Peptides against a protein of PDB entry 6FRK. Designs and how they scored, part 312

Target 1, 411 residues: chain A of PDB entry 6FRK
Amino acid sequence: NEEVLNAMLKEVCTALLEADVNIKLVKQLRENVKSAIDLEEMASGLNKRKMIQHAVFKELVKLVDPGVKAWTPTKGKQNVIMFVGLQGSGKTTTCSKLAYYYQRKGWKTCLICADTFRAGAFDQLKQNATKARIPFYGSYTEMDPVIIASEGVEKFKNENFEIIIVDTSGRHKQEDSLFEEMLQVANAIQPDNIVYVMDASIGQACEAQAKAFKDKVDVASVIVTKLDGHAKGGGALSAVAATKSPIIFIGTGEHIDDFEPFKTQPFISKLLGMGDIEGLIDKVNELKLDDNEALIEKLKHGQFTLRDMYEQFQNIMKMGPFSQILGMIPGFGTDFMSKGNEQESMARLKKLMTIMDSMNDQELDSTDGAKVFSKQPGRIQRVARGSGVSTRDVQELLTQYTKFAQMVKKM

## One batch from the design tools (peptide; made by RFdiffusion4, then SolubleMPNN)

Design b2_p30_2_s2 (from b2_p30_2, 18 letters changed)
Fold by OpenDDE base, seed 2:
Structure b2_p30_2_s2 (fold): chain B 411 residues (1-411), chain A 30 residues (1-30)
Amino acid sequence: as target 1 above (411 residues)
Amino acid sequence: DEEKKKILENLKKLRELYLELLKIQNEVKE
């Protein structure tokens, strides 16, 4: 029993180390798991593997919980959020993502660029903010970040903004001058929250980096970036351990919507390669896929209409980035589909749906939609005119439908 | 467990449809 335990713990420890979890944390985890497992209960015929997995999971949950409640903005107040972190951590992009997240929730949000060190920092922030329709402040001429931050915060306070995000200089290295500048900015604007942005891809450097920031600046929250397919997220545990601050959000890609609230259970499950079954269930429940029992039954009988295809496209679109969904399924890695192909595919789906919006019920509900159009070519011309597309585009849709219908008949 | 199974089955079907869509889209570009 002890040999089995030690073997399984060795595998878990190896996996965690490969996930960029700090060796000290892995050692502590191993000790905690050993202490939590009653060897006598393991002897009683309980599934030893499940018990060990549960113990490991429980201890990992503790590692991501600093025991401190995350700061949350107060509605109707002016909340100043200062971002800190190294250059290349994704800090500037994350500022925009957070602003966009709150804006989508109905918060009056703005961005301030107090990065005077990096050439083009303000242009980058302005570009991101403009694209997201987020108000912004910065200067092309002012070199003192304290002045920019103070003026920007004052401006947006006077305009009754609820979320005021301040981006600061990151520099390439941990330098005392950077920390002094951050402290000066923090003292001037008196932020309600200081967010440390960490790149998950830096691996074992996460602990040292996070510690250096915490030792100099009163970090209260952590955002982990670049948790796309290559970063296993073990550095997040190191950041929590070093900062004693909760992870509040994660960045999962380059797009402004590749940003989500941190959830402990899904994160640990993903870290262990177990997928995110809970998040998957939540997404499926949000889709009201239960209403699709009739569709599933039709699919089982090899019946597939243009309407059924339309509904499936709607479901795919509602699910959001399919790459994220696949990453929630156990045994499917995040690398299964490139994000670029997904956006193009979604745009094509929308085009196809727009064509189908110009179809009538007889066309949509036919078990052989392609045959309905082939018998009366005037329908193709009508749909083409109605949707503002070529007759060729409609024919391509019908060809695609026919391929789908054939696939469904083989299922 | 039955609900989870049903969800997984539905997701597999959606995945298959999505993969076939991607395949069709790639074939139309050629």
Scores: peptide ipSAE 0.017, ipTM 0.427, DockQ to the pose 0.112; fails the geometry check
Fold by OpenDDE base, seed 3:
Structure b2_p30_2_s2 (fold): chain B 411 residues (1-411), chain A 30 residues (1-30)
Amino acid sequence: as target 1 above (411 residues)
Amino acid sequence: DEEKKKILENLKKLRELYLELLKIQNEVKE
C-alpha cells in the first residue's frame, strides 16, 4: 500500500511540476497528502486513485487561499486601483480588461497611463480605452509618473469616478529604480488596492518575481495572465505563497473579454486536468446552447445548410475563445489550440459570415448549397459583389461548406 | 447528473465540429 501511494504521489508530483508548480510547494504538498491519507482506509478497497486525487485537490485549494479576504471596490466611492508588474506581464492589457469588466457591471470606470518609460504606452492605452469606450488620462509631455498619476486621480475623483485604474511603468528587470518609482506613485495617490500582474508563462520564476514585488510594495491582490498558453497556472500558487495576497482575476487570452474572476476550485480542477465542469455548465447556460439541440438533431440526419454553418459560426463566436471551453472539458488540456491560430480563425469566421450575409434564403437554406451555386455561377458573382470579396473567396467558402457537409454526412 | 451528461455530450459534439472547422480552415491555408 505504501509503495502504491508513493508511486501515485510521484505521478502527481511530476504532473504538478510539469504544470509549473514550485518544487518547494510540490514537496510540501507531498508531505501534507501523505499525512492526510490513512493507509488503513486505502486498504479497505476504496479507489486509491480517487482518494489521492481528492487529497491533492484539497491541499492545492489551501495553497491558493492566502487566508486573506480579497479587496472589493465600494459602490459610490472613488476606488483607486494601482497596477504593478514587469513589462510583458500583460499589465497594460489587464488594466483595460479590468476597466471593461467593471464598466460592463455599471461602474463608472476610468484608466490612467502613468507609464512614462515605455514609448507609445499612452497611445496603446488610449487605443484600448477608446475601443472599450473607457475614459482615460495620460500625458505626451509629462515624464514624471507621479505627476501624471496624481493629476489623473484628482481629475477622475472630481468627476466622481468609482473605479480609477492606474497603470504604472513596467520594466524588463527588477531594478531598484522601478521599485522607487512605484513607491513614489503609491505614496502620492494612496491607492485602495495594489494589484500585482504576473505572467503565468514564467513558470518557476513566479515565486522570486512575486516576492520581489511584495518586498517593495504593499501588494494586496494578484492577477495572473496568459493562462490560455502552455502555462498550466502552477505559478499562481507561487504568487499567492509569496505575496500572501489573493488572486482576484485571471487573464485567459488576448481579447478584452478574456478576463474572469478567479475561482479557486475551477482553477485547481483545471490545473489537475480534471476540467471545469461547473464553469462549463455556467458558460453553456449563458450561451443558451440548448437552442443548438435542433441543430445537432439536423446534423445527425446528415442535413447541413449554409445557414446551419452560419449559426455554427455564430455559436463559436459567442462561445469566445474555444481554447477556454476546451480547457474546461475533462481530459482536454489547454494546449489544444495555440492563441495565434484562434484569433486568425475567428477573423476568418467573421469574413465567411460576411460573405454569407450577402446570400439569399434560397442559397442559405438549400440542403445542397454548393450545387445551387454550381448550377448558376452568376450567384457567386452576386455574392462576391454584395460582400465586397473576390469570386475566389466565395468559392473557398463553398469549398469549406462542402467539406463540412461531407463530414456531417459521415457523422 | 443527466443534465450535466447531456451538456457534456453537446459540448463534445461542438468541440468535434469546431476542431474539424479549424482543420478545414488550416488546410485551405496550405
Scores: peptide ipSAE 0.015, ipTM 0.397, DockQ to the pose 0.170; fails the geometry check
Fold by OpenDDE base, seed 1:
Parts: structure tokens; sequence; C-alpha cells
Structure b2_p30_2_s2 (fold): chain B 411 residues (1-411), chain A 30 residues (1-30)
């Protein structure tokens, strides 16, 4: 039934456009899906919806695959990775995330700031690098990015660094002067890989931006940022199409660990709103959340201690942004919790945990922790002093615990 | 499939717990 096919394809095309997929790619996808679907097989009573979804999924997977093998660094060699991208794309933050990723894998990694255009670029890179304990190079006085990049690369080559990441100037506009500077830097340092960093939230502008970079600089890899947002990442398809380069990593938040290798299947599943059950299982297994069985059993018995609350806060914090976890569950939209409220809530949880770090085992393991503190007010003062907070903050924690323990008793 | 179901159920419970904690935190701000 061609009418049913057209209606379902219209729904899918609308959803893809709402996910910032380029209109040309959506049109091409529609034609490819129509050509791939046997109408006779659809007439035989097969689940038409499932067939169309499978065909769409298969064609989206092809759009993310440029047919080019991703560059990978060689162990024991000096690998120079040059970053390019617009200002506000998250380029500088992504340099630090990639450096941290390789450092955690046992690579000798360093960062070079060759952004001389933006005031405070070097301070920002230095702050990020210092926080992650990554060696860095830059200048407060040298204004030529070619000199800084060349000196930094030479220094770190002489010190036998394996991963040498060079951050370049990002500008608000696609100015020819920016591309000329990038070419001069690239020619001077001869990078093994050029990474284009793209913000997924720019939507339909992704194609034009990615093309402008590819036409001027030999982009070999793409990193997509801000996929924790409302942006479903449809712009990533445009970047791959324009650059003919693979996506190697994605940025999934503001934290230095909100960075993961690109996986095609989970990405397309999220783009289609199918969730990422596989990635969810992997994250749950990594977190050893199975230890929550003991908690679930305690909760079933109406027992809840301050230690149990602390362990739950640790689990929530280990899971990262809860909005991302929820976005991995089918049927839970990414918008279920506003991002601003989540970061503030995580900071509050961390503060509460810091207060509990000043509690003793008797206080933490009591089935009536609030009563232990109410009977001996000196405990509140001790905990307040130990954690550097007010007695009011400790009382607020105990009030929250009491409310929570009452809720658990009603479960 | 049973393991996946169990994980999903545990995550739903954690979600409920988290949402209630957030609610409690917001009520204390007010």
Amino acid sequence: as target 1 above (411 residues)
Amino acid sequence: DEEKKKILENLKKLRELYLELLKIQNEVKE
C-alpha cells in the first residue's frame, strides 16, 4: 500500500527534520528507503512499520559511514593532532577531553594553545589542562600561532610525547583569514590528523560550516559536541556528508569525562528516539549497580540509613547526568529534566555527601539517624565544623533524610 | 532479556528515587 508507505515516510522525515537532519539528506533517504522496500513483501502482512523503521535505520547507518577508515594514533610514535572549528563549538574543551581520554589509556599526552586571537584562550586551556594534570604549552606574549605551534610541537617531540594536541583559533565567522592561519599552522607542524569540531546545536548550518572547513583544510576526522542538548545530532550526518570524514568521538556534556568514542548504532538509535539500551546496559555494568540489589532489598523492608542515602548519591553521581541516562531509556525524552536544574542538583548532592563524610559510623548506620542527632545536638556542631558548613545545612540534610526515609517506608 | 528487564526496573526505581530527592531539595529551597 503506497499510501501507507508515504504516510509513514512523511512521519519519519518530519522526525528527522526535527532532529536537525539536512533536508537534502532527508530527501535522499526517502528515495533510498522507497527503493529498498519491496511493496510486495509489505502486502504479505509483514509489520509495515517495522520494515520501514529497519530500512530507515539501515540508510541512516550508511549516511554516518563515509567509507573511510578513521585515523588512529600509533603507539610509541609522536602523533600530532590539530583541532579546527568555530568559536563556541566546544573546540578548546574537546581538546582537553581528548587529551584526558588518551592520558587515562596510558598515552603520554600534551596540549598546545595556538589560539592567539581570543583573549584568555591560553588561560582557559591552562586551567583545563592543570585540572586534568595534562602537560601544556602556550604563550602570553607571542602573537603568531605558527611560532607557538611549531615551538610547542618541537618541545613535546623532544620530550617523547605520543599524543600532541594543537588547539587553534576559533572565530565567529568563516573568515578567509582564519582559514589561512589554519593552513599556515598545518603546513608548519605537519599534523598526522586534523580534527574538525562541530556543535550539534547549530542544526541546518552544519553542512555549510563543515563544507567551508573541508574546502580549506584537509579535515580527516570529526568530533561532534553538545549531544547532551536538544540537538539530536542530525547535523552530524551533514558533517560526515560534507567532510567525507568519520566521526571519531562525541561530547555528551560539560564534564571532562563527558566524552566517548563514536558508535554508529547507538547514535542512530538515539537519533530515531529508540534509546540506547545497549549503552545503558554497558553503563550499568560499568557502575556495578547490581550492588543496588542489597539496597532494593533494604528499601523493600523500609530500612533506610544515612549510609544508604550516601551510597545512592554516589550511584547517581557515578551515572553522570541523569538526563543522559534517561535519554538512553526508550520512551523517555531528553527533555524530562531541564539541564540547568540537573547541574545544580548534582552540586547539591555533592554538598550533602561532603556533610555525610564528616559523620561517624554510628550516625551513618543508624536506622533513625535524625533521632541520633536530635538526642545529642553536639553531633550537629561537630559535623558542621568538620564539613565547613553551617549547623543549618546539617539540619536541612537531616530533614531531607527524614522525608526520604518516610517515603521509603511507604514504598 | 530478563537481565535487561531487571536493569530497566532498577533504573526506573533509581529514577523515582532521584526525582523524589530533587523534589525534596526544591521544597527545602522554598
Scores: peptide ipSAE 0.020, ipTM 0.436, DockQ to the pose 0.123; fails the geometry check
Fold by OpenDDE base, seed 4:
Structure b2_p30_2_s2 (fold): chain B 411 residues (1-411), chain A 30 residues (1-30)
Amino acid sequence: as target 1 above (411 residues)
Amino acid sequence: DEEKKKILENLKKLRELYLELLKIQNEVKE
């Protein structure tokens, strides 16, 4: 029994190290799990693997709990949130994501760009804020981040904003000048919350980086970014351990919607490669997949129309960040779809749907849509004119449909 | 041809995903 326990713990420890969990935390976890497992209960025929997994899960939950309650904004009050973090951590993008999150929840939200160090920082923030319809403040001429932050906070307080997010300058290195600037900004605006943004992809460097920020600035919250790549988020445990601050949100991609409140159980489940069953259930309910059962049954029977293809494209578009959904399924790695390919694929799908919007019911509902168009070439010309595309584009769509219909018949 | 292949692969993946999600949904209803 002890040999089996040690073997399974070795596998778990290896997986945690591969997930960028700090070696000290892995060692501590191993000792705690060994102390929590009763070897006599293990002998009683219970699934030894499930018991060890449960013990590991419980100890990981403790590691992500700093023992401090997360700060939450108060409705009807002015809440100032200051962001701190290195350049390239995703800090500026995360400011926009958080602003958009609160705006979608009905909060009066704004953004302040107090990054005077990086050329084009204000243009980038302005572009992101404008796309999301978020009010913003910054300067092209003022070089003092304290002045910009103070003026921006005062302006938005006077305009009764509830969520006031301040983005600060990042540096490539931990420089004393950066920390001094952050302290001056924090002292001037007196934020209700200071959020440290950490890149999960830096792996073992997470502890040292998080500690350096906490030693200089009163970090009260952590946001972990870039959890859409190879980073399984093990660095998040290091950040919590170093900052003694809760993770409040995670960034799961490049899109403004690739942002969610931190949930301990789903996060630990993903870290262990168990998937996110809770998140999958929520997503299934959101997508109303029951309405698509008829389509799935048609596909199983090798029936596939242009309308069925259109509905599939609508379903892909409704799912939004498809990579996030796949990452919730046990055994599907994050590499299953590269994100840069997703936006381009969505634009292509939208173009194809626009072509199909110019088709009639006879064309859409035919079990052999390609044959309908081949028998009457005038249909291709009509659809091309109606959708503002070339006859070649319509022919390419029909070729794709035919290939997919053939694939469905072979499945 | 690469673009067409990519779209077909994505649709295949979508089908597989929906089947798995439906399975999970049914297991939660039971």
Scores: peptide ipSAE 0.006, ipTM 0.311, DockQ to the pose 0.017

Design b2_p30_2_s3 (from b2_p30_2, 16 letters changed)
Fold by OpenDDE base, seed 2:
Structure b2_p30_2_s3 (fold): chain B 411 residues (1-411), chain A 30 residues (1-30)
Amino acid sequence: as target 1 above (411 residues)
Amino acid sequence: EEKEKELLEKLKELTELYLKLQKIQEETAE
């Protein structure tokens, strides 16, 4: 029994190290798991693997919980959020993502570029802010980040902004001058929250970097970036351990929408390669798939109508980013669908739905919708006029439907 | 666990349908 436990723990420890979890944390986890597992309960015929996995999961949950409540902005107040982090951490992009996140929630949000060190920092922020329609402040001429940050914060306070995000200079090296500059900015603007932005792809360097920032500035929150692709997020555990600060958000790609609130359970499940079953269940429940049991049954019987296709498109659109859904299924990596193809696919689906909105019940509920249109070409012209598309677009939809209906019949 | 399994199966079916739809869209755009 002890040999089996040690073998399984070795596999888990190897997987955690391959996920960029710090070796000290992995050692501590191993000891804690060994102490939490009652060897007598393992003898009683319980699934030893499930017990070990559960113990590992519980200990990982503890590692991402610093025991400190995450700072949250107060509605109707002026909340100053200062961003700190190395150059290339995704800090500037993350400022824009956070601003956009709060703006979409109905917060009056703005961005300040206090990065005077990097050439084009203000242009990059301005470009991102303009695309997202977020108000911004910065200077092309002022070289003191303290002045820029102070003036920007004062301006946006006077304009009654609720979320004031300050991007600071990042450097490639942990230079004392950078930390002094960050401290001067922090003292001048008195931020309500200091967010450390960490790149998950830096692996074992996460602890040392996070510690260096925490030792110099009062980091209160962590955002982990580049959790898309190869970074398994083990560096996030190192950041929490070093900063003693909660992870508040994660960046899951380059798009402004590739930003989500941190959830412990889904994160640990992904870290262990278990998928996000809880988030999957939540998404499935949001879809009200129980209303679609009749549709699934029809599909199993090879029956597929234009209405059934429309309902499937509605379901897909309700699920949101399909890449996120796949990344929630155990064994499906986040890389399975490129995000670019997903947005284009959603736009295509929406166009097809708009065409189908101009169809009548007889056309939608026919088991051979294409044949209904082929027998009466005047229907194609009616639908085309009703949806503001060409007759060719309607014919293309019917062709797609026919291909799909043939595939369903083969299922 | 049973409800979780059922939901996972339903999602797999939807995923397969979506992937088939994408493939059809790609084949019709060419």
Scores: peptide ipSAE 0.014, ipTM 0.345, DockQ to the pose 0.174
Fold by OpenDDE base, seed 3:
Structure b2_p30_2_s3 (fold): chain B 411 residues (1-411), chain A 30 residues (1-30)
Amino acid sequence: as target 1 above (411 residues)
Amino acid sequence: EEKEKELLEKLKELTELYLKLQKIQEETAE
């Protein structure tokens, strides 16, 4: 029994190390799991794998709990949120994501660019803010981040903004001059929350970086970025351990909506490759998939129309970033959809839907839609003209439909 | 629990359909 336990713990420890969990935390977790597992209970024929997974899960949940309640903004008050983090951490993008999140929740939100170190920082923030319709402040001429931050905070306080997000300079290295600048900005604006933004892809460096920030500035919250890549987010555990601050949000994408509140259970489940069953259920419930029961039933009978394909495209579009949904399914790795392909895929889906919007009910509802078009080629020309596309684009759609309908017939 | 299983099965079916669709889209883009 002890040999089996040690072998299984070795596999779990390897998987956690491959998930960028700090080696010290993995060692501690191994000891804690060994102490929590009663070897006598393992003898009773219980699924040893499930017991170990459950013990590991419980210990990981403890590692992401700093024992401190996350800061939350107060409605009707002016909440100043200062962002800190290295260049390339996704800090500036995360400021925009957080601003957009609160704006969509009905908060009066604004952005301040106090990054004077990077020549294009204000233009980038302005572009992102304008695209999201978020009010912003910054300067092209002022070089003191303290002045910009102070003026911007004062301006937006006077305009009764509820969420005032201050983006600061990010540097490539932990330099004393950066930390002094951050302290000066923090002292001037007196933020209600200081958010450390960490890139999950830095792996084992997460602890040292997070500690360096916490030792210099009063970090109260953590946001972890780049959880869409190969980074399983094990570095997030190191950030919590080092900062003693809760993770409040995660960045799952390059898009402004690839941003979600941190949930401990789903995150640990995903880290272990168990998927986010709860988030899946929530997402499935949001989609009202009961309307798709008729579609699933048709698919089970090998029937697939152009309308059924259109409805599937609508469902995909309603699901939003399907990479997130796939990443929630147990056994589907995060690697299945590269993000670059997702926007292009969504644009392709929209184009295909626009072509189908020019089809008639006879064409859409035919169980052999491709044959309807092949028998009367004039239909292709009509649809092409109606949708403003080439006859080739319509033929490509029909080819894709035919491939899909053949796959459905084989299911 | 039964409803959760049913939802998970429906989601798996939709996911398999989407993955198949995406694969067809990728293969047609090449």
Scores: peptide ipSAE 0.012, ipTM 0.350, DockQ to the pose 0.177
Fold by OpenDDE base, seed 4:
Parts: structure tokens; sequence; C-alpha cells
Structure b2_p30_2_s3 (fold): chain B 411 residues (1-411), chain A 30 residues (1-30)
């Protein structure tokens, strides 16, 4: 039993190290898991693998919990949120994402560009803000970030903005001048929250970077970016440990809406390569897909009708952004569907459904729908006329159905 | 053909997803 435990812990520790989890945290987790597992309970025939996985999961959940409540904005008040982070961390993009998130939630939100160091920083912020219809402030002439931040905060307070986001200058390296500038800005605007933005792709450097920021500025929240890429997010654990601050949001792509509130359970599941099973279950339950038990039962028996395909298309359309669903499935990368391809795919599904709306119950409920149409070609012409499509479009649908039905029969 | 293949792959993935979800629901209810 101890040998099996040690072997499984070795595999988990290797996977965590490959996920950029700090070696000190992995060692601590290993000892905590060993202490939490009752070897006597393992002897009682419980699935040893499930017990170890649960123990590992529970200890990882503790590592992302700083034991402090996350700051939340107060409705009807002016909430000043200052962003800090290195250049290339995604800080500026994340400011826009957070502003857009709160705007969509009905908050009166604005952006301030206090980055005077980077050429074109204000133009980039202005472009992003304008595209999202977010009010913004900045200067092309003022070089003091303290003046810009102070004037912008005062302006938007006077205009009764509820969320005032201040983007600051980044640097390529931890420079004392950067931290002094950040401290001067923070002292001038008196932010309600200071958000450290961290790039998940920096791996083992996360701890040292997060600590350097926390030692200089009162970081109260963390946002982790670039979790759509190859980074499994293990560096987030290091950031929480170093800052003693909660992760409040994650960036999951390049689009302004590729931004979500941090959830501990889904994040740890993804880190372990288990996918977001919980979020997927929640999303399936929200969709009332319980009515699909009958469909799943048919699929298990290798039965698949045109009606079953129609119902599946309805379910796909209800699920919304299929890219988000695929990203929740273990082993499916986020890269599989660009948003542009998704809208085109939805339009195709809708066209196919429109063709099936012109089919009769005998055609829809046949276990071999393609054979029904092949035996009586007049059915294809009827459906084509009824749906306003060509006979070729109906034949293409039937070809797709046949290929899918053959796959289901092999499952 | 590429568009058809993409649709079939998505449908397969969805089917596999449903089967996995059902299995997880069964394992969580037990």
Amino acid sequence: as target 1 above (411 residues)
Amino acid sequence: EEKEKELLEKLKELTELYLKLQKIQEETAE
C-alpha cells in the first residue's frame, strides 16, 4: 500500500512540476497528502486512486486559498482599482477585460492610462476602450503618471463612476524606479484595490516576481493571464503563496470577453488535467440536458436518428460558445474553435435544422434515415422544396447523417 | 469536405462529451 501511494504521488508530483508548480509547494503537498491519507481506510477496498486524487485535490485547494476574503467593489460607490505588473504580463489587456466585465454587469466603468513610459500605450488603451464603449482618460502630453492618474481619478469620481481602473507602466525587469512610480501613484490615488497581473507562462519565476511586487506595493488581488496557452497555471499557486492575496480573475484568451472570475475547483481540476468537470456539469444542468438521457441510451445502443441529430444541434446551439465547452473537456485544447468559425458553424447547424424541419416523423424517427430517402428519392425533392434548399443540400445533410450514424454504431 | 469533416469531428466530440458527463454523473451519484 505504501509503495502504491508513493508511486502515485510521484506521478502527481511530476505532473505538478510539469504544470509549473513550485518545487517547494510540490514537496509540501506530498507530505501533507501522506499525512492526510489513512492507510487503514485504503485497506478497506476503497478506490485507492480516487482517495489519493481527492487528497491531492484538497491540498491544492488549500494552496490557492490565501485565507483572506477577496476585495469586491461596492455598488453605488467609487471604487478605484490600480493595476500593477510587468510589461508583457497582459496588464493593459486585462484592464480592458475587467472594465468590460463590470460594464456588462451594469457598473459605470472607466479606464485611466497612467502608462507614460511605453510609446503608444494610450493609443492602445483608447482603441480597446472605444471598441468596448468604455470611457477612458489619458494624456498625450503629460509625462508624470501621478498627475494623469490623479486627474483621471478625480474626473471620474466627479462624474460618479463606480469602477475606476488605473493602468500603470510596466517594465521588462524588476526595477526600483518602477516600484517607486507605482508607490507614488498608489499614494496619490489611494486605490481601494491593487491588482497584480501575472503571466502564467513565466513558470517557476512566478514566486520571485510576485514576492517582489508584494514587498513594494500592497497587492490585494491577483489576476493570472495566458491560461489559454501551454501554461497550466501552476505559477498561480506561487503567486498566491507569495502575495497572500486571492486570485480574483483569469484571462483565458486574447478576446475582451476571454475573462472570467476565478473559481478554485475548476482551476485545480484543469491543473491536474482533469478538465473543468464541475463547471461542465453545472453548464449541462443549466441547459436542462437531463432530457438527453434517452438520447444517450440510444447512442449506447448504436441507434441514431435524424431527430436525434436535430436534438443534438439544438443542444449545441443552446450551449452557446462551443469553444468554452470544449475548453472545459479534459484533453480538448481551447484552440479548436476560433470565434469566427463558431458563428459560421452555428449558421450551418441552423441551415441543417431548417432542412430537417421539412422532414416528416417517419423520416426523422427512422433508425436508417438515409435508407428511407434512398428508397424514395421523391422525399429528397419534397424536403428540398419545403426548406427552400437544393436537392444537393439535402443529400449533403443525409451524407453527414450517415457518416455520424456509422460512427455511433461503432461506439 | 474539410467543413464536413470538421462538423463530424465536433459531433463526435459532443457525443463523447455526453457519454463522459453521464459517466461522471453516475459516479458522483454513487
Scores: peptide ipSAE 0.009, ipTM 0.355, DockQ to the pose 0.016
Fold by OpenDDE base, seed 5:
Structure b2_p30_2_s3 (fold): chain B 411 residues (1-411), chain A 30 residues (1-30)
Amino acid sequence: as target 1 above (411 residues)
Amino acid sequence: EEKEKELLEKLKELTELYLKLQKIQEETAE
């Protein structure tokens, strides 16, 4: 029994190390799991694998809980949020994602670029902020980040902004000069929250980096980026342990909407390769997939119209980043989504839908929609003019539909 | 648990449909 337990624990420890969990935390977890498992209950014929998985899950949940309540902004007050982190951590992108998150929740939100070190930092922030319609502040001429941060915070306080996000300089190395600059900015603006942004892909380096930031500035929150399914996120455990600060949000892709509040249970389930069943259920319930039963039934009968394709594109667009949904299903790896820009795929779907919006009911509801257009080429020209696209774009849509309808007929 | 299983099956079917659509889109862009 102890040999079987030790073998199974070795497999779990290997999987956790492959998930970038720190070796010290894995050793401690192994000891805690071994102490929590009653060997007598394990001898009684209970599913030993399920017991070990449950014990591992419970210990991982404790590792992501720092025992400190996450900071939350106060409505009707001015809340200053300072971002800190290394260059390439996704800090600037995460500032925009957090600003957009609060704006969508009805907060008066703004962005300040206090990164004077990186050429084009202000242009990048300005581009992201303008696309999201978020007010921003920065300078092309001022080189002191303390002056920029102070002036920007004062301006937006006077304009009664509720969420004031300050992006700071990131460095490639933990240089003392960077930490002094961050401390000077923090002392000048007196932030209500300091957020450390960590890249999940840096693996075993997460502990040392997170500790170096916490030792120099009062980090109160962590955001983990690049959780797009390639990074299992084991480094997040090291960040929590080193900073003693909760993970408040995760970044799950490149889009401004690829940002969500951190949930402990789904995160640990994903880390263990169990999937996010709760998040999947929530997402499926949000999609009202009951409307798809009629489509599934049509597909089983080999019937597929342009309207059925339009409804499917609407459902896919409502699902949001499909990579996130796939990554929530147990056994669906992210490898099934070609690394194609998910935004480009969504833009393509939206273009196809815009073409179909210019079609009539006879064209949309035909079981042979491509043949309707082939018999009367004037329909292609009408649809092209109505949707503002080329006749080639309409022909490409009809070619895609025809290939799909033929595939459905063979199912 | 039954509802969870049904939702997972529906989502799997939608996923398979999407992957088929995506593959057809890639093959038509070539």
Scores: peptide ipSAE 0.012, ipTM 0.334, DockQ to the pose 0.213

